# Peptides against a protein of PDB entry 4U39: the designs that were tried, part 99

Target 1, 302 residues: chain A of PDB entry 4U39
Amino acid sequence: SIKVIGVGGGGNNAVNRMIENEVQGVEYIAVNTDAQALNLSKAEVKMQIGAKLTRGLGAGANPEVGKKAAEESKEQIEEALKGADMVFVTAGMGGGTGTGAAPVIAQIAKDLGALTVGVVTRPFTFEGRKRQLQAAGGISAMKEAVDTLIVIPNDRILEIVDKNTPMLEAFREADNVLRQGVQGISDLIATPGLINLDFADVKTIMSNKGSALMGIGIATGENRAAEAAKKAISSPLLEAAIDGAQGVLMNITGGTNLSLYEVQEAADIVASASDQDVNMIFGSVINENLKDEIVVTVIATG

## One batch from the design tools (peptide; made by RFdiffusion4, then SolubleMPNN)

Design b2_p18_1_s3 (from b2_p18_1 with Q2K A3V E9R S18E)
Fold by OpenDDE base, seed 4:
Order: C-alpha cells, then structure tokens, then sequence
Structure b2_p18_1_s3 (fold): chain B 302 residues (1-302), chain A 18 residues (1-18)
C-alpha cells in the first residue's frame, strides 16, 4: 500500500489538494498539532499529535514542539503507517509542526521498512529569516530520515507564476507542486494488484538516494509532448541540470488523446538531457481531467 | 476517474494498467 501523510498546515493543504484532484491508489493521513486545522482536513485518517503537550493549540511555530508532539504520539503513528510499502511525507518546512514532526514521522515509516519519500517545501524568502533557518534544520533532519527527499524551493514557484500573483495563490501553487511531486510517483505504481513489480523499480531508483530534484512541464498544442518535456528539464524547480543524476523517474501524463508517439518523444527528450548511464524509468498516465494538456514530471535522484 | 498507466523501461513498454 501507498500512504501519503500530510504533516502540519502546509502538508495538510497539499493532502487536501491531492484529494480534490482525485489522486488514486493512495491512503491519506492528516497529522497536526492544531485540532481546529485538523478538522478541516479531507483525509480519511486524521491524527492529532502531541495532545498532552499542546492541548490541540498547535506548535506555536516551534519545531521542538512539533518534534516532541510526534514523539509523544509515536505508537499511534506506527499503527497508522503499519503495512505501508511506500510512505510519502509531505510538509511545509519553516513552521512548528511540519518542521519538527515530519522527520520523526519519516523515521517511523523508514523503521517500519517502507520506502520513505519526503516531499517538502522551503518557505518563501518573504516569510522571513527565522522560517528559513527553521526550514534548513527540518530539511537536514528529513534527509537523514528518508530514502529520497524532494525539496521544493517556494521562491522558484514565483518564477513560474505571474509577478502579480496574490500571496494566497502562491501558497496554492506550492500545494499544487507538492501534489505533483507525490502524484508524479504514485501514479506510476498505484494500480491495484500489480504494485509490487513497479514498486521494486521505483525502490531501486529511490532507496537511500538522499536529495532529489523535481522538474515539471505543462504544455498544449501540436508539439505539447516535446514542449512539456523541455519545460520539465529546464524547470526553475530544478536547482541543477539532470545530467548529473544517477536515476531519473519520469511521468508523462495526458488526456485520453495522449499518443504513444507523444510519450516516446517526451521520453527521448529527457533521455537526451540525462547521462547515458542513468537508470531511467518512465511511465505514461491517462488522466481524463487533463483533456488537451500534457504534464511531464521529472524526478532526478543521486 | 479512469487512470491508465503504461510503464516503460529502457524505452520499451513493460506493463499497462487499466
């Protein structure tokens, strides 16, 4: 089974976005120290952590409170994650709960033997230096606790959106990028009954790889596959070129009109930009909601 | 929503999920 655990406000917003976009084949778990925020989660499983420590009033933007809250609730987290083959831990770094609890939850998942993938954001620079410093500590702790850590720098999202984009929409885009990071992987393996073979391939690419980079490209029109692939490999979210990656996971998602030719064209572009000795796995996904759009997601590991 | 997944390894289709 695949479990997605959203930790704190940003992680829970991302999980809500995943549910709203009907991401299939995953179980959703919402974790928070704030009981009121947790009640707004659309996840089937909702877990309040640190009930004794926080009394449901949240972590007060203190990562140490988030950490202690997860430690207090370790047994409940273990039970919720039990039997997962893969666990996605998603969080917005820089806050109290996400920054402190996500590494603890990730370690619990890893200790249970799950392939543990972190998909986290760095705060925007405008959120202030304190949040950036807290996020750096949380990211360092996540890196030790996961098999693969995808870090999304929110400042790079501002390069993809209009400069006049309202702050609330910039946060929604961060939630959407977190969704794309999880969905880009989960869609490749989340088909009932045959998960084990595809999971073994994903595990080979993602197990004990440390930090990963993600690129996303979206396009429409006659050359949409090539354009989406080119946008993915040149994505502002890629802090480095993919040519140094030891492994590449590629997802090509389109509507019902996605052709095999378009899939091959997109795959060839990403392969040509990658090292010749790279272990590349790619999949195509038909999503009826995309109609004429193609979305290419590239995850570079190693 | 119906999701169809085609998995490729080394440029070859290895699996289709319906």
Amino acid sequence: as target 1 above (302 residues)
Amino acid sequence: MKVTVQVYRNGKLVKTYE
Scores: peptide ipSAE 0.124, ipTM 0.719, DockQ to the pose 0.324; fails the geometry check
Fold by OpenDDE base, seed 3:
Structure b2_p18_1_s3 (fold): chain B 302 residues (1-302), chain A 18 residues (1-18)
Amino acid sequence: as target 1 above (302 residues)
Amino acid sequence: MKVTVQVYRNGKLVKTYE
């Protein structure tokens, strides 16, 4: 089974976005120290952590409170994650609950023997220096607790959206990128396509790889596959070129009109941009909600 | 205070763990 655990405000918003977009084949868990915020979750499983420590009032933007809250609730987290083959831990770094609790939850998942993937954001520069410093500490702790850590630099999202985008819309886009990171992997296992991957294929690329980067490309028209692949490998979300990666996981998602030729064309472009010795695995997904669009997701590991 | 886990399916509470 695949479980997605959203930790704190940003993680829970991402989980809500996944549920709203009908991401299939996963179980959703929402974790928070704030009981009122947790009640707004759409997840089937809702877990309040640190009830004794915080009394449901949240972590007060303190990562140490988030950490202690997860430690207090360790047994309940273990029970909720038990029997998962794969666990996604999603959070917005820089806050109290997400920054402090996500590494503890990730370590619990890993100790249970699940393939543990972190999908986290760095805060925007406008959120201030304190959040950036807290996020750096949380990311460092996550790296030690997961098999693979996908880090999304929120400032790079501002290169994809209009520079005049309101702050609230920038946060919604960050939640959407977190959704795309989880869905880009989970769909390869849970959703049929032209080329199906199993859990063993994904485990080969993601087990004990440390930090990873993600690129996304979307295109329409006659050359949509090639254009989407080129956009993915040149994505602003890729802080480094993919040619230095030891492993590449690629998802090619299209509508019912996705052809094998388009899948091959996109895969060849990503392979040509990668090192010749790279371990590349690619799959295709059919999403009936996509009419004329192709979405290419690239995850570079190592 | 016991950590309460609530499981919802189709918008209905189906299980509570204490």
Scores: peptide ipSAE 0.072, ipTM 0.665, DockQ to the pose 0.016
Fold by OpenDDE base, seed 2:
Parts: sequence; structure tokens; C-alpha cells
Structure b2_p18_1_s3 (fold): chain B 302 residues (1-302), chain A 18 residues (1-18)
Amino acid sequence: as target 1 above (302 residues)
Amino acid sequence: MKVTVQVYRNGKLVKTYE
């Protein structure tokens, strides 16, 4: 089974966005120290952590409170994650609960033998220096606790959205990028009967790889596959070129008119931009909602 | 939503899931 666990406010917003976009084949778990915020989760499983420590009032933007809250609730977290083959831990770094609890939850998942993937955001620069420093500590702790950590730099989201985008919409886009990171992987493995071979491949690429980068490209028209692939490999979300990556996971998602030629064309572009010795795995997904769009997601590991 | 997944390795289709 695949479990997605949203940790704290940002992680739970991302999980809500995943549910709203009907991401299939995954179990959703919402974790928070704030009981009121947790009630707004759309997840089937809702877990309040640190009930004794916080009394449901949240972590007060203190990562140490988030950490202790997860430690207090360790047995409950273990029970909720038990039997998962793969666990996605999603959070916004820089806050109290997400920054402190996400590494603890990730370690619990890893200790249970699940392939543990972190999908986290760095805060926007406008959220202030304190959040950036807290996020750096949380990201460091996440790297030790996961098999692969996808880090999304929120400031780079501002390069792919309109400059006039309101702050609230920039956060929604961060939630959407978190969704795309999880969905880009989960769609490749969440189909019935595939979990064993494709999960083994994903596991080979993602096990003990440390930090990963994600690129996304979307295009329409006659050259949409090539354009989407080029946008993905040149994505502002990629803080480094993919040519240094030891592993590449690629998802090519299109509508019912997605051709094998378009899939191959996109894959060839990404392969040509990657190291010659790269372990590349790619899949294609048909999403009827995309109509004429192609979405290419690239995850570079190692 | 029906998701069809095609898995490719080294440019070859290895599996299709309906």
C-alpha cells in the first residue's frame, strides 16, 4: 500500500489538494498538533499528535514542539503507517509542526521498512529569516530520515507564476507543486497488479538517494511532448541541471490522445539531457482531464 | 477516474496497466 501523510498546515493543505484532484491508489493521513486545523482536513485518517503537550493548540511555530509532539504520539503513528510499502511525507518546512514532526514521522516509516519519500517545500523568502533557518534544520533532519527527499524551493514557484500573483495564490501553487511531486510518482505505481515490478524499480531509483530535485513541464499543440519535456528539464524548480543525477524518474501524463511517439519523444529529450550512465525509469499516464495538455514530471535523484 | 499507466524502461514498454 501507498500512504501519503501530510504533516502540519502546509502538508495538510497539500493533502487536501491531492484529494481534490482525485489522486488515486493512495491512503491519505493528516497529522497536526492543531486540532482545529486538523478538522479542516479532507483526509480519511486524521491524527492529532502531542495532545498532552500542546492541548490541541498547535506548536506555536516551534519545531522542537513539533518534534516532541510526534515523539509523544509515536505508537499511534506506527499503527497508522503499519503495512505501507511506500510512505510519502509531505510538509511545508519552516513552521512548528511540519518542520519538527515530519522527520520523526519519516523515521518511523523507514524503521517500519517502507520506502520513505519526503516531498517538502522551502519557505518563501518573504516568510522571513526565522522560517528559512528553521526550514534548513528540518530539511537536514528529513535527509537523514528518508530514502529520497524532494525539496521544492518556493521562491522558484514565483518564476513560473505571474508576477502579480497574490501571496495566497503563491501558497496554493506550492500546494499544487507538492501534489504534482507525489502524484508524479504514485500514478506510476498505484495501479492494480503493478506494485511489485514497478515498485521495485521505483525502490531501486529512490532507496537511500538523499536529496532529489523535481522539474515540471506543461505544453499543448503539435510539439507538446517535446515542449513539455524541455520545460521539465529547464524548470526553475530544478536548482541544478539533471546531467549530474544518478537516477531519473519521469512521468509523461496526457489525455486519451497521448501517442507512443509523443512518450518516446519526451523520454529521448530527458535522456539526452541526463548522464549517459543514468538509471532512467519512465512511465506514461492517461488522464482524461488533461484533454490536449501533456504534463512531464522529472525527478532527479543522486 | 480511469488511469492507464504504461511503464517504460530504457525506451521500451515493459508493462501496461488498465
Scores: peptide ipSAE 0.029, ipTM 0.498, DockQ to the pose 0.312; fails the geometry check
Fold by OpenDDE base, seed 5:
Structure b2_p18_1_s3 (fold): chain B 302 residues (1-302), chain A 18 residues (1-18)
Amino acid sequence: as target 1 above (302 residues)
Amino acid sequence: MKVTVQVYRNGKLVKTYE
């Protein structure tokens, strides 16, 4: 089974976005120290952590409180994650609960033998230096606790949206990018496509790889596969070129009109931009909600 | 340390761990 655990406010917003987009084949768990915020989650399973420590009042933007809250609730987190083959831990780094609890939850998942993938954001620069410093500490702790850590730099989201985008919409886009990171992987396992990957293939690319980068490309029209692939490998979300990656996981998602030719064309473009010795795997997914669009997601590991 | 965790499903308390 695949479990997605949203940790703190940003993680729970991302989980809500996943549920709203009907991401299939996953179980959703919402975790928070704030009981009121947790009640707003759309997740089937909601876990209040650190009830004794925080009395349900949240972590007060303190990562140490978030950490201790997860440690307090370790047994219950273990029970909720038990039997998962794969666990996604999603959080917005820089806050109290997400930053502190996500590494603890990730370690619990890993200790249970699940393939543990972190999908987290760095805060926007406008959120201030304190959040950036807290996020750096949380990311460092996550890196040690996961098999693969996808880090999304929120400032790079500003390069893919209009410059006049309101702050609230920038946060919604961050939630959407977190969704895309989880869905880009989970769909390869849970959703049949033209080319299916098994869990062992995904595990080969993602097990004990440390930090990863994600690129996304979307295109329409006659050359949509090639354009989407080119956009993915040149995505602002990629803080480095993919040519240095040891492993590449690629998802090609299209509508019912997605052809094997388009899948191959996209894969060839990504392969040509990668190292010759890279371990590259790719899968395809059919999403009936996509009409003329192709979405290419590239995850570069190592 | 004894920790109480409340598990909610669909807005209903379904389990309490003490």
Scores: peptide ipSAE 0.046, ipTM 0.483, DockQ to the pose 0.014

Design b2_p18_1_s4 (from b2_p18_1, 9 letters changed)
Fold by OpenDDE base, seed 3:
Structure b2_p18_1_s4 (fold): chain B 302 residues (1-302), chain A 18 residues (1-18)
Amino acid sequence: as target 1 above (302 residues)
Amino acid sequence: MKVRVVVYRNGKQVAVYE
């Protein structure tokens, strides 16, 4: 089974976005120290952590409170994650709960033997230096606790959205990018496509790889596959070129008109941009909602 | 035309999709 655990406000917003986008084949768990915020989760499983510590009032933007809250609720987290083959831990780094609890939850998942993938955001620069510093600490702790950590730099989202995009929409886009990171992997396993991957393939690419970068490309038209692939490998979300990656996981998602030719064309572009010795796996997913769009997601590991 | 998709893992062909 695949479980997605959203941790804290940002993680729970991402989980809500995943549910709203009907990401299939995954179980959703919402974790928060704030009971009121947790009640707004669309996840089937809702877990308040640190009930004794926080009394449901949240972590007060303190990562140490988030950490202790997860530690307090360890047994409950273990029970919720039990039997998962794969666990996605999603959070917005820089807050209290997400920053502190996500590494603890990730470690619990890893200790249970699940392939543990972190999908986290770095805060926008406008959220302030305190959040950036807290996020750096949380990301460091996540790297130790996961098999693979996908770090989404929120500031790079500003390069892919309109300059006039309201701040609230920029946060929604961050939630959407978190969704895309989870879905880009989960769909390869859970959603039938033209080329299916097994869990063992994903595990080979993602197991004990440390930090990962994600690129996304979307295109339409006759060259949509090539354009989407080129956009993915040149994505502002990729803080480094993919040519240094030891592993590449590629998702090629299209509508019902997605062809094997388009899949191959996209794969060849990503392969050509990757190291010659790269362990590259790719899958294709059919999403009827994409109509004429192709979405290429590239996850570079190692 | 059948498009041949070749999957490489660790520098070795592991799958061919036609």
Scores: peptide ipSAE 0.018, ipTM 0.371, DockQ to the pose 0.253
Fold by OpenDDE base, seed 5:
Structure b2_p18_1_s4 (fold): chain B 302 residues (1-302), chain A 18 residues (1-18)
Amino acid sequence: as target 1 above (302 residues)
Amino acid sequence: MKVRVVVYRNGKQVAVYE
């Protein structure tokens, strides 16, 4: 089974976005220290952590409180994660609960033998230096606790959206990019396509790889596969070129009109931009909602 | 060396490009 755990406010917003977009084949777990915020989650499983420590009042933007809250609730987290083959831990770094609890939850998942993937955001620069410093500590702790850590730099989202995008919409786009990171992997396992990957293949690319980068490309029209692939490998979300990656996981998602030729064309472009010794795997997914769009997601590991 | 691309279909390896 695949489990997605949203940790704290940002992680729970991302989980809500995944549920709203009908990401299939995964179990959703919402984790928070704030009981009121947790009640707003759309997840089937809701877990309040640190009930004794916080009395349900949240972590007060303190990562140490988030950490201790997860430690207090360790046995409950273990029970919620039991039997998972894969665990996604999603959080917005820089807060209290997400930053502190996500590494603890990730370690619990890893200790249970699940393939543990972190999908987290760095805060926007406008959220201030304190959040950036807290995020850096949380990301460091996540890197040790996961098999693969996808870090999304929120400031790079501002390069994808309109310059006049309201702050609230920039946060919604961050939630959407978190969704795309989880869905880009989970769909390869859970959703049938033209080319399906098994869990063992995904595990080979993602097990003990540390930090990963994600690129996304979307295109329409006659050259949509090539354009989407080119956009993915040149994505602002990639802090480095993919040519240094030891492993590449690629998802080619299209509508019912997605052809094997388009899948091959996209894969060839990403392969040509990658190192000659890269271990590249690619899958395809059919999403009827995309109509004429192709979405290429590239995850570069190593 | 050539990029190793492994293609899977329904959980089975269907092609390897080296």
Scores: peptide ipSAE 0.016, ipTM 0.424, DockQ to the pose 0.109; fails the geometry check
Fold by OpenDDE base, seed 1:
Structure b2_p18_1_s4 (fold): chain B 302 residues (1-302), chain A 18 residues (1-18)
Amino acid sequence: as target 1 above (302 residues)
Amino acid sequence: MKVRVVVYRNGKQVAVYE
């Protein structure tokens, strides 16, 4: 089974966005220290952590409170994650609960023998230095607790959106990028497409790889596959080029008109941009909602 | 070495590009 665990406010917003976009084949778990915020989750499984420590009032933007809250609720987290083959831990880094609890939850998942993937955001620079410093500590702790950690630099989202984009829309886009990171991987396993991967293939690319980068490209038209692939490998979300990656996981998602030729064309472009010794796996997914769009997601590991 | 691309369909390897 695949489980997605959203941790704290940002993680739970991302999980809500995943549910709203009907990401299939995964079980959703919402974790928070704030009981009121947790009640707004759309996840089937909702877990309040640190009830004794926080009394349901949240972590007060203190990562140490988030950490202790997850430690207090360890047995319940273990029970919720039990039997998962893969666990996605999603959080917005820089907050109290997400920053502190996500590494603890990730370690619990890893100790249970699940392939543990972190998908987290760095805060926007405008959220201030305190958030950035807290996020750096949380990311460091996540690296030790996961098999692969995808870090989304929120400031790079501002390069993709219009300069006049309201702050609330920038946060929604961050939630959407978190969704794309989880879905881009989970769909390769859980959603039938033209080219399906098994869990063993994904595990080979993602096990004990440390930090990963994600690129996303979307295109329409006659050359949509090639354009989407080119956008993915040149994505602002990639803080470094895909050259030097030891592993590449690629998802090519399209509508019902997605062809094997388009999938191959996209894969060839990403392969050509990658190192000669890279282990590349790619899958294709059919999403009827995309109509004429192709979405290419690239995860570079190692 | 060439980039190794492994293509799977329904859990079966269908192509390898090296």
Scores: peptide ipSAE 0.031, ipTM 0.466, DockQ to the pose 0.120; fails the geometry check
Fold by OpenDDE base, seed 4:
Structure b2_p18_1_s4 (fold): chain B 302 residues (1-302), chain A 18 residues (1-18)
Amino acid sequence: as target 1 above (302 residues)
Amino acid sequence: MKVRVVVYRNGKQVAVYE
């Protein structure tokens, strides 16, 4: 089974976005120290952590409170994650609950023997230096607790959106990028497509790989596959070129009109941009909601 | 480059390309 655990406000917003977009084949768990925020989760499983420590009033933007809250609730987290083959831990770094609890939850998942993937955001620079420093500590702790850590730099999302985009929409786009990171992997395993991967293939690419980068490309029209692939490998979300990666996981998602030729064309573009010795695995997913769009997601590991 | 492609149709593996 695949479980997605959203930790704190940003993680829970991402999980809500995943549920709203009908991401299939995953179980959703919402974790928070704030009981009121947790009640707004659409997840089937809702877990309040640190009830004794916080009394449901949240972590006060303190990562140490988030950490202690997860430690207090360790047994409940273990029970919620039990039997998962794969666990996604999603959070916004820089806050109290997400920054402190996500590494603890990830370690619990890893200790249970699940393939543990972190999908987290760095705060925007405008959120201030304190949040950036807290996020750096949380990301460092996540690296030790996961098999693979995808870090999404929110400042790079501002390069994709219009400069006049309201702050609330920029946060919604961050939630959407978190969704794309989880869905880009989970769909390869859980969603039947033209080319499916087994869990063992994903495990080979993602086990004990440390930091990963993600690129996303979306296109329509006659050359949509090639354009989407080119956008993915040149994505602002890629802090480095994919040619240095030891492993590449690629998802090619399209509507019911997605052809095998388009899948091959996209795969060839990503392969040509990658190192010759890279272990590249690609899958294809059919999503009826995309109609004429192709979405290429590239995850570079190592 | 070893690209492993596993093709599924109707929930059955129909081809493996290595």
Scores: peptide ipSAE 0.013, ipTM 0.399, DockQ to the pose 0.096

Design b2_p18_2_s1 (from b2_p18_2, 8 letters changed)
Fold by OpenDDE base, seed 4:
Structure b2_p18_2_s1 (fold): chain B 302 residues (1-302), chain A 18 residues (1-18)
Amino acid sequence: as target 1 above (302 residues)
Amino acid sequence: KTVKVYEFEKRTVTVTTN
């Protein structure tokens, strides 16, 4: 089974976005120290952590409180994650709960023997230096606790949205990028396509790889596959060129009109931009909601 | 650029941890 655990406000917003977009084949768990925020989750499983420590009032933007809250609730987290083959831990780093609890939860998942993938955001620079420093500490702790850590720098999201985009929409886009990071992997296993991958294929690419980068490309029209692939490998979310990666996981998602030729064309473009010795795997996914769009997601590991 | 967002509701199970 695949479980997605959203930790804190940003993680839970991402999980809500996943549910709203009908991401299939995953179980959703919402974790928070704030009971009121947790009640707004659409996840089937909602877990309040650190009830004794916080009394449901949240972590007060303190990562140490988030950490202690997860430690207090370790047994319940273990029970919720038990039997998962793969666990996604998603969080917005820089806050209290997400920054502190996500590494603890990730370690619990890893200790249970699940392939543990972190998908987290760095805060926007405008959120202030304190949040950036807290996020850096949380990301360092996450890196030790996961098999693969996808880090999304929110400042790079500002490069793909209009400059006049309201702050609330920028946060919604961050939630969407977190969704794309999880869905880009989970769909390869859980959602039928023209080329399916199994869990063993994904495990080979993602086990004990440390930090990863993600690129996303979306296109429509006659050359949509090629355009989407080119956008993915040149994505602002890729802080480094894909040619330095030891492993590449590629998802080509389209509507019911996605052709095998388009899948091959997209895969060839990504392969040509990658190192010749890279271990590249790719899958295709059919998503009826995309209709005429193709979405290419590239995850570079190592 | 972005996937269409839908609304979906699931049954909720709340676990309060000690």
Scores: peptide ipSAE 0.000, ipTM 0.330, DockQ to the pose 0.023
Fold by OpenDDE base, seed 2:
Structure b2_p18_2_s1 (fold): chain B 302 residues (1-302), chain A 18 residues (1-18)
Amino acid sequence: as target 1 above (302 residues)
Amino acid sequence: KTVKVYEFEKRTVTVTTN
């Protein structure tokens, strides 16, 4: 089974976005120290952590409180994650609960033998220096606790959205990018396409790879496959070029009119931009909601 | 309810806020 665990406010917002977009083949768990915020989760499983420590009032933006809250609730977390083959841990770094609890939860998943993937955001620069410093500590702890850590730099989202995009919409877009990171991997396993991957293929690329970057490209029209692939490899979310990556996981998602030629064209573009010795795997997914769009997701590891 | 429209990756996105 595949489980997605949202940790703290940002992680739970991402999980809500995943549920709203009907991401299939995954079980959702919402974790928070704030009981009121947790009640707003759409997840089937809701877990309050650190009930004794926080009394449901949240972590007060303190990562140490988030850490201790997860440690207090370790047995409950173990029970909720038991039997998972793969666990996605999603959080917004820089806060209290997400920053402190996500590494603890990830370590629990890894100790249970699950392929453990972190999908986290760095805070926007406008959230302040304190959040950036807390996020750096949380990301460091996550790297030690996961097989692969996908880090989304929120400031790079501002390069791909309209300059007039309100702050609240920028946060929603961060939640959507977190969704795309999880879905881009989970769909390769759970959703049939023209080229299917198994869990063993994904495990080979993602096991013990450390930090990863994600690029996304969307296009329509006659050259949509090539354009989507070019956008993915040049995505502002890729803080580094993919030519330095040791592994590349690619998802090519299209509507019912997606052709094998388009899949091959997109794969060839990504391969040509990658190192010659890169271990690249790719899958295709059919999503009827995309109509004429192609979405290419690239995850570069190592 | 506020409806906001913005461009993301050269596409139009509509966000409804309560």
Scores: peptide ipSAE 0.000, ipTM 0.318, DockQ to the pose 0.018
Fold by OpenDDE base, seed 5:
Structure b2_p18_2_s1 (fold): chain B 302 residues (1-302), chain A 18 residues (1-18)
Amino acid sequence: as target 1 above (302 residues)
Amino acid sequence: KTVKVYEFEKRTVTVTTN
């Protein structure tokens, strides 16, 4: 089974976005120290952590409180994650609960033998230096606790949205990018396509790889496969070129009109931009909600 | 009385510490 655990406010917003977009084949768990915020989650499983420590009042933007809250609730987290083959831990780094609890939860998942993937955001620069410093500490702790950590730099989202985008919409886009990171991987396992991957294939690319980068490309039209692939490898979300990656996981998602030729064309473009010795795997997914669009997701590891 | 309703599977575990 695949479980997605949203940790704190940002993680729970991302989980809500996943549920709203009907990401299939995953179980959703919402974790928070704030009981009121947790009640707004759309997840089937909702876990309040650190009830003794926080009394449901949240972590007060303190990562140490988030950490201790997860430690207090360790047995409950273990029970909720039990039997998972894969666990996605999603959080917005820089806050109290997400930053502190996500590494603890990730370690619990890993200790249970699940392939543990972190999908987290760095805060926007406008959120202030304190959040950036807290996020850096949380990311460092996550890196040690996961098999693969996908880090999304929120400032790079500002390069793909309009300059006049309201702050609230920028946060919604961050939630959407978190969704895309989880879905881009989970769909390869859970959703049939033209080229299916098994869990063992994904595990080969993601097990004990440390930090990863994600690129996304979306295109329409006659050359949509090539354009989407080119956009993915040049994505602002990629803080480095993919040519240095040791492993590449690629998802080519299209509508019912997605052809094997388009899948191959996209894969060839990504392969040509990668190192010759890269371990590259690619899968295709059919999403009936996509009409004429192709979405290419690239995850570069190592 | 902290009623820990650990209904983990399908229900919101609300730990209210009174």
Scores: peptide ipSAE 0.000, ipTM 0.324, DockQ to the pose 0.014
Fold by OpenDDE base, seed 3:
Structure b2_p18_2_s1 (fold): chain B 302 residues (1-302), chain A 18 residues (1-18)
Amino acid sequence: as target 1 above (302 residues)
Amino acid sequence: KTVKVYEFEKRTVTVTTN
């Protein structure tokens, strides 16, 4: 089974976005220290952590409170994650709960023997220096607790949105990028396509790889596959070129009109931009909600 | 300067980058 655990405000918003977009084949768990915020989750499983410590009032933007809250609730977290083959831990770094609790939850998942993937955001620069510093500490702790940590630099989202995008909309985009990171992997396992991957394939690329970067490309038209692939490898979300990656996981998602030729064309473009010795695997996914669009997601590991 | 067109959540954004 695949479990997605959203931790804190950003993680829970991402989980809500996943549910709203009907991401299939995953179980959703919402974790928070704020009981009122947790009640707004659409997840089937809602877990308040650190009830004694916080009394449901949240972590007060303190990562140490988030950490202690997860430690207090360790047994409950273990029970909720038990039997998962794969666990996605999603959070917005820089806050109290997400920053502090996500590494603890990730370690619990890993200790249970699940392939543990972190999908987290760095805060926007406008959230302030304190958030950035807290996020750096949380990311460092996550890296030690996961098999793979996908880090989304929120400031790079500003390169793919209008410059006048309101702050609330920028956060919505960040939630959507977190969704895309989880879905880009989970769909390869859970959703049929032209080229299916199994869990073992994904585990080969993601097990004990440390930090990872994600690129996304979307295109339409006659050259949509090639264009989407080019956009993915040149994505602002890729803080480094993919040619330095030891492993590449690629998802090629299209509608019912996705052709094997388009899949091959996209894969060839990503391969040509990657190191010759890269371990690259790719899958295709059919999403009936995509009419004429192709979405290429690239995850670079190592 | 390179003009790049990005699509995100059904939005098209043209960005000029150095």
Scores: peptide ipSAE 0.000, ipTM 0.289, DockQ to the pose 0.025

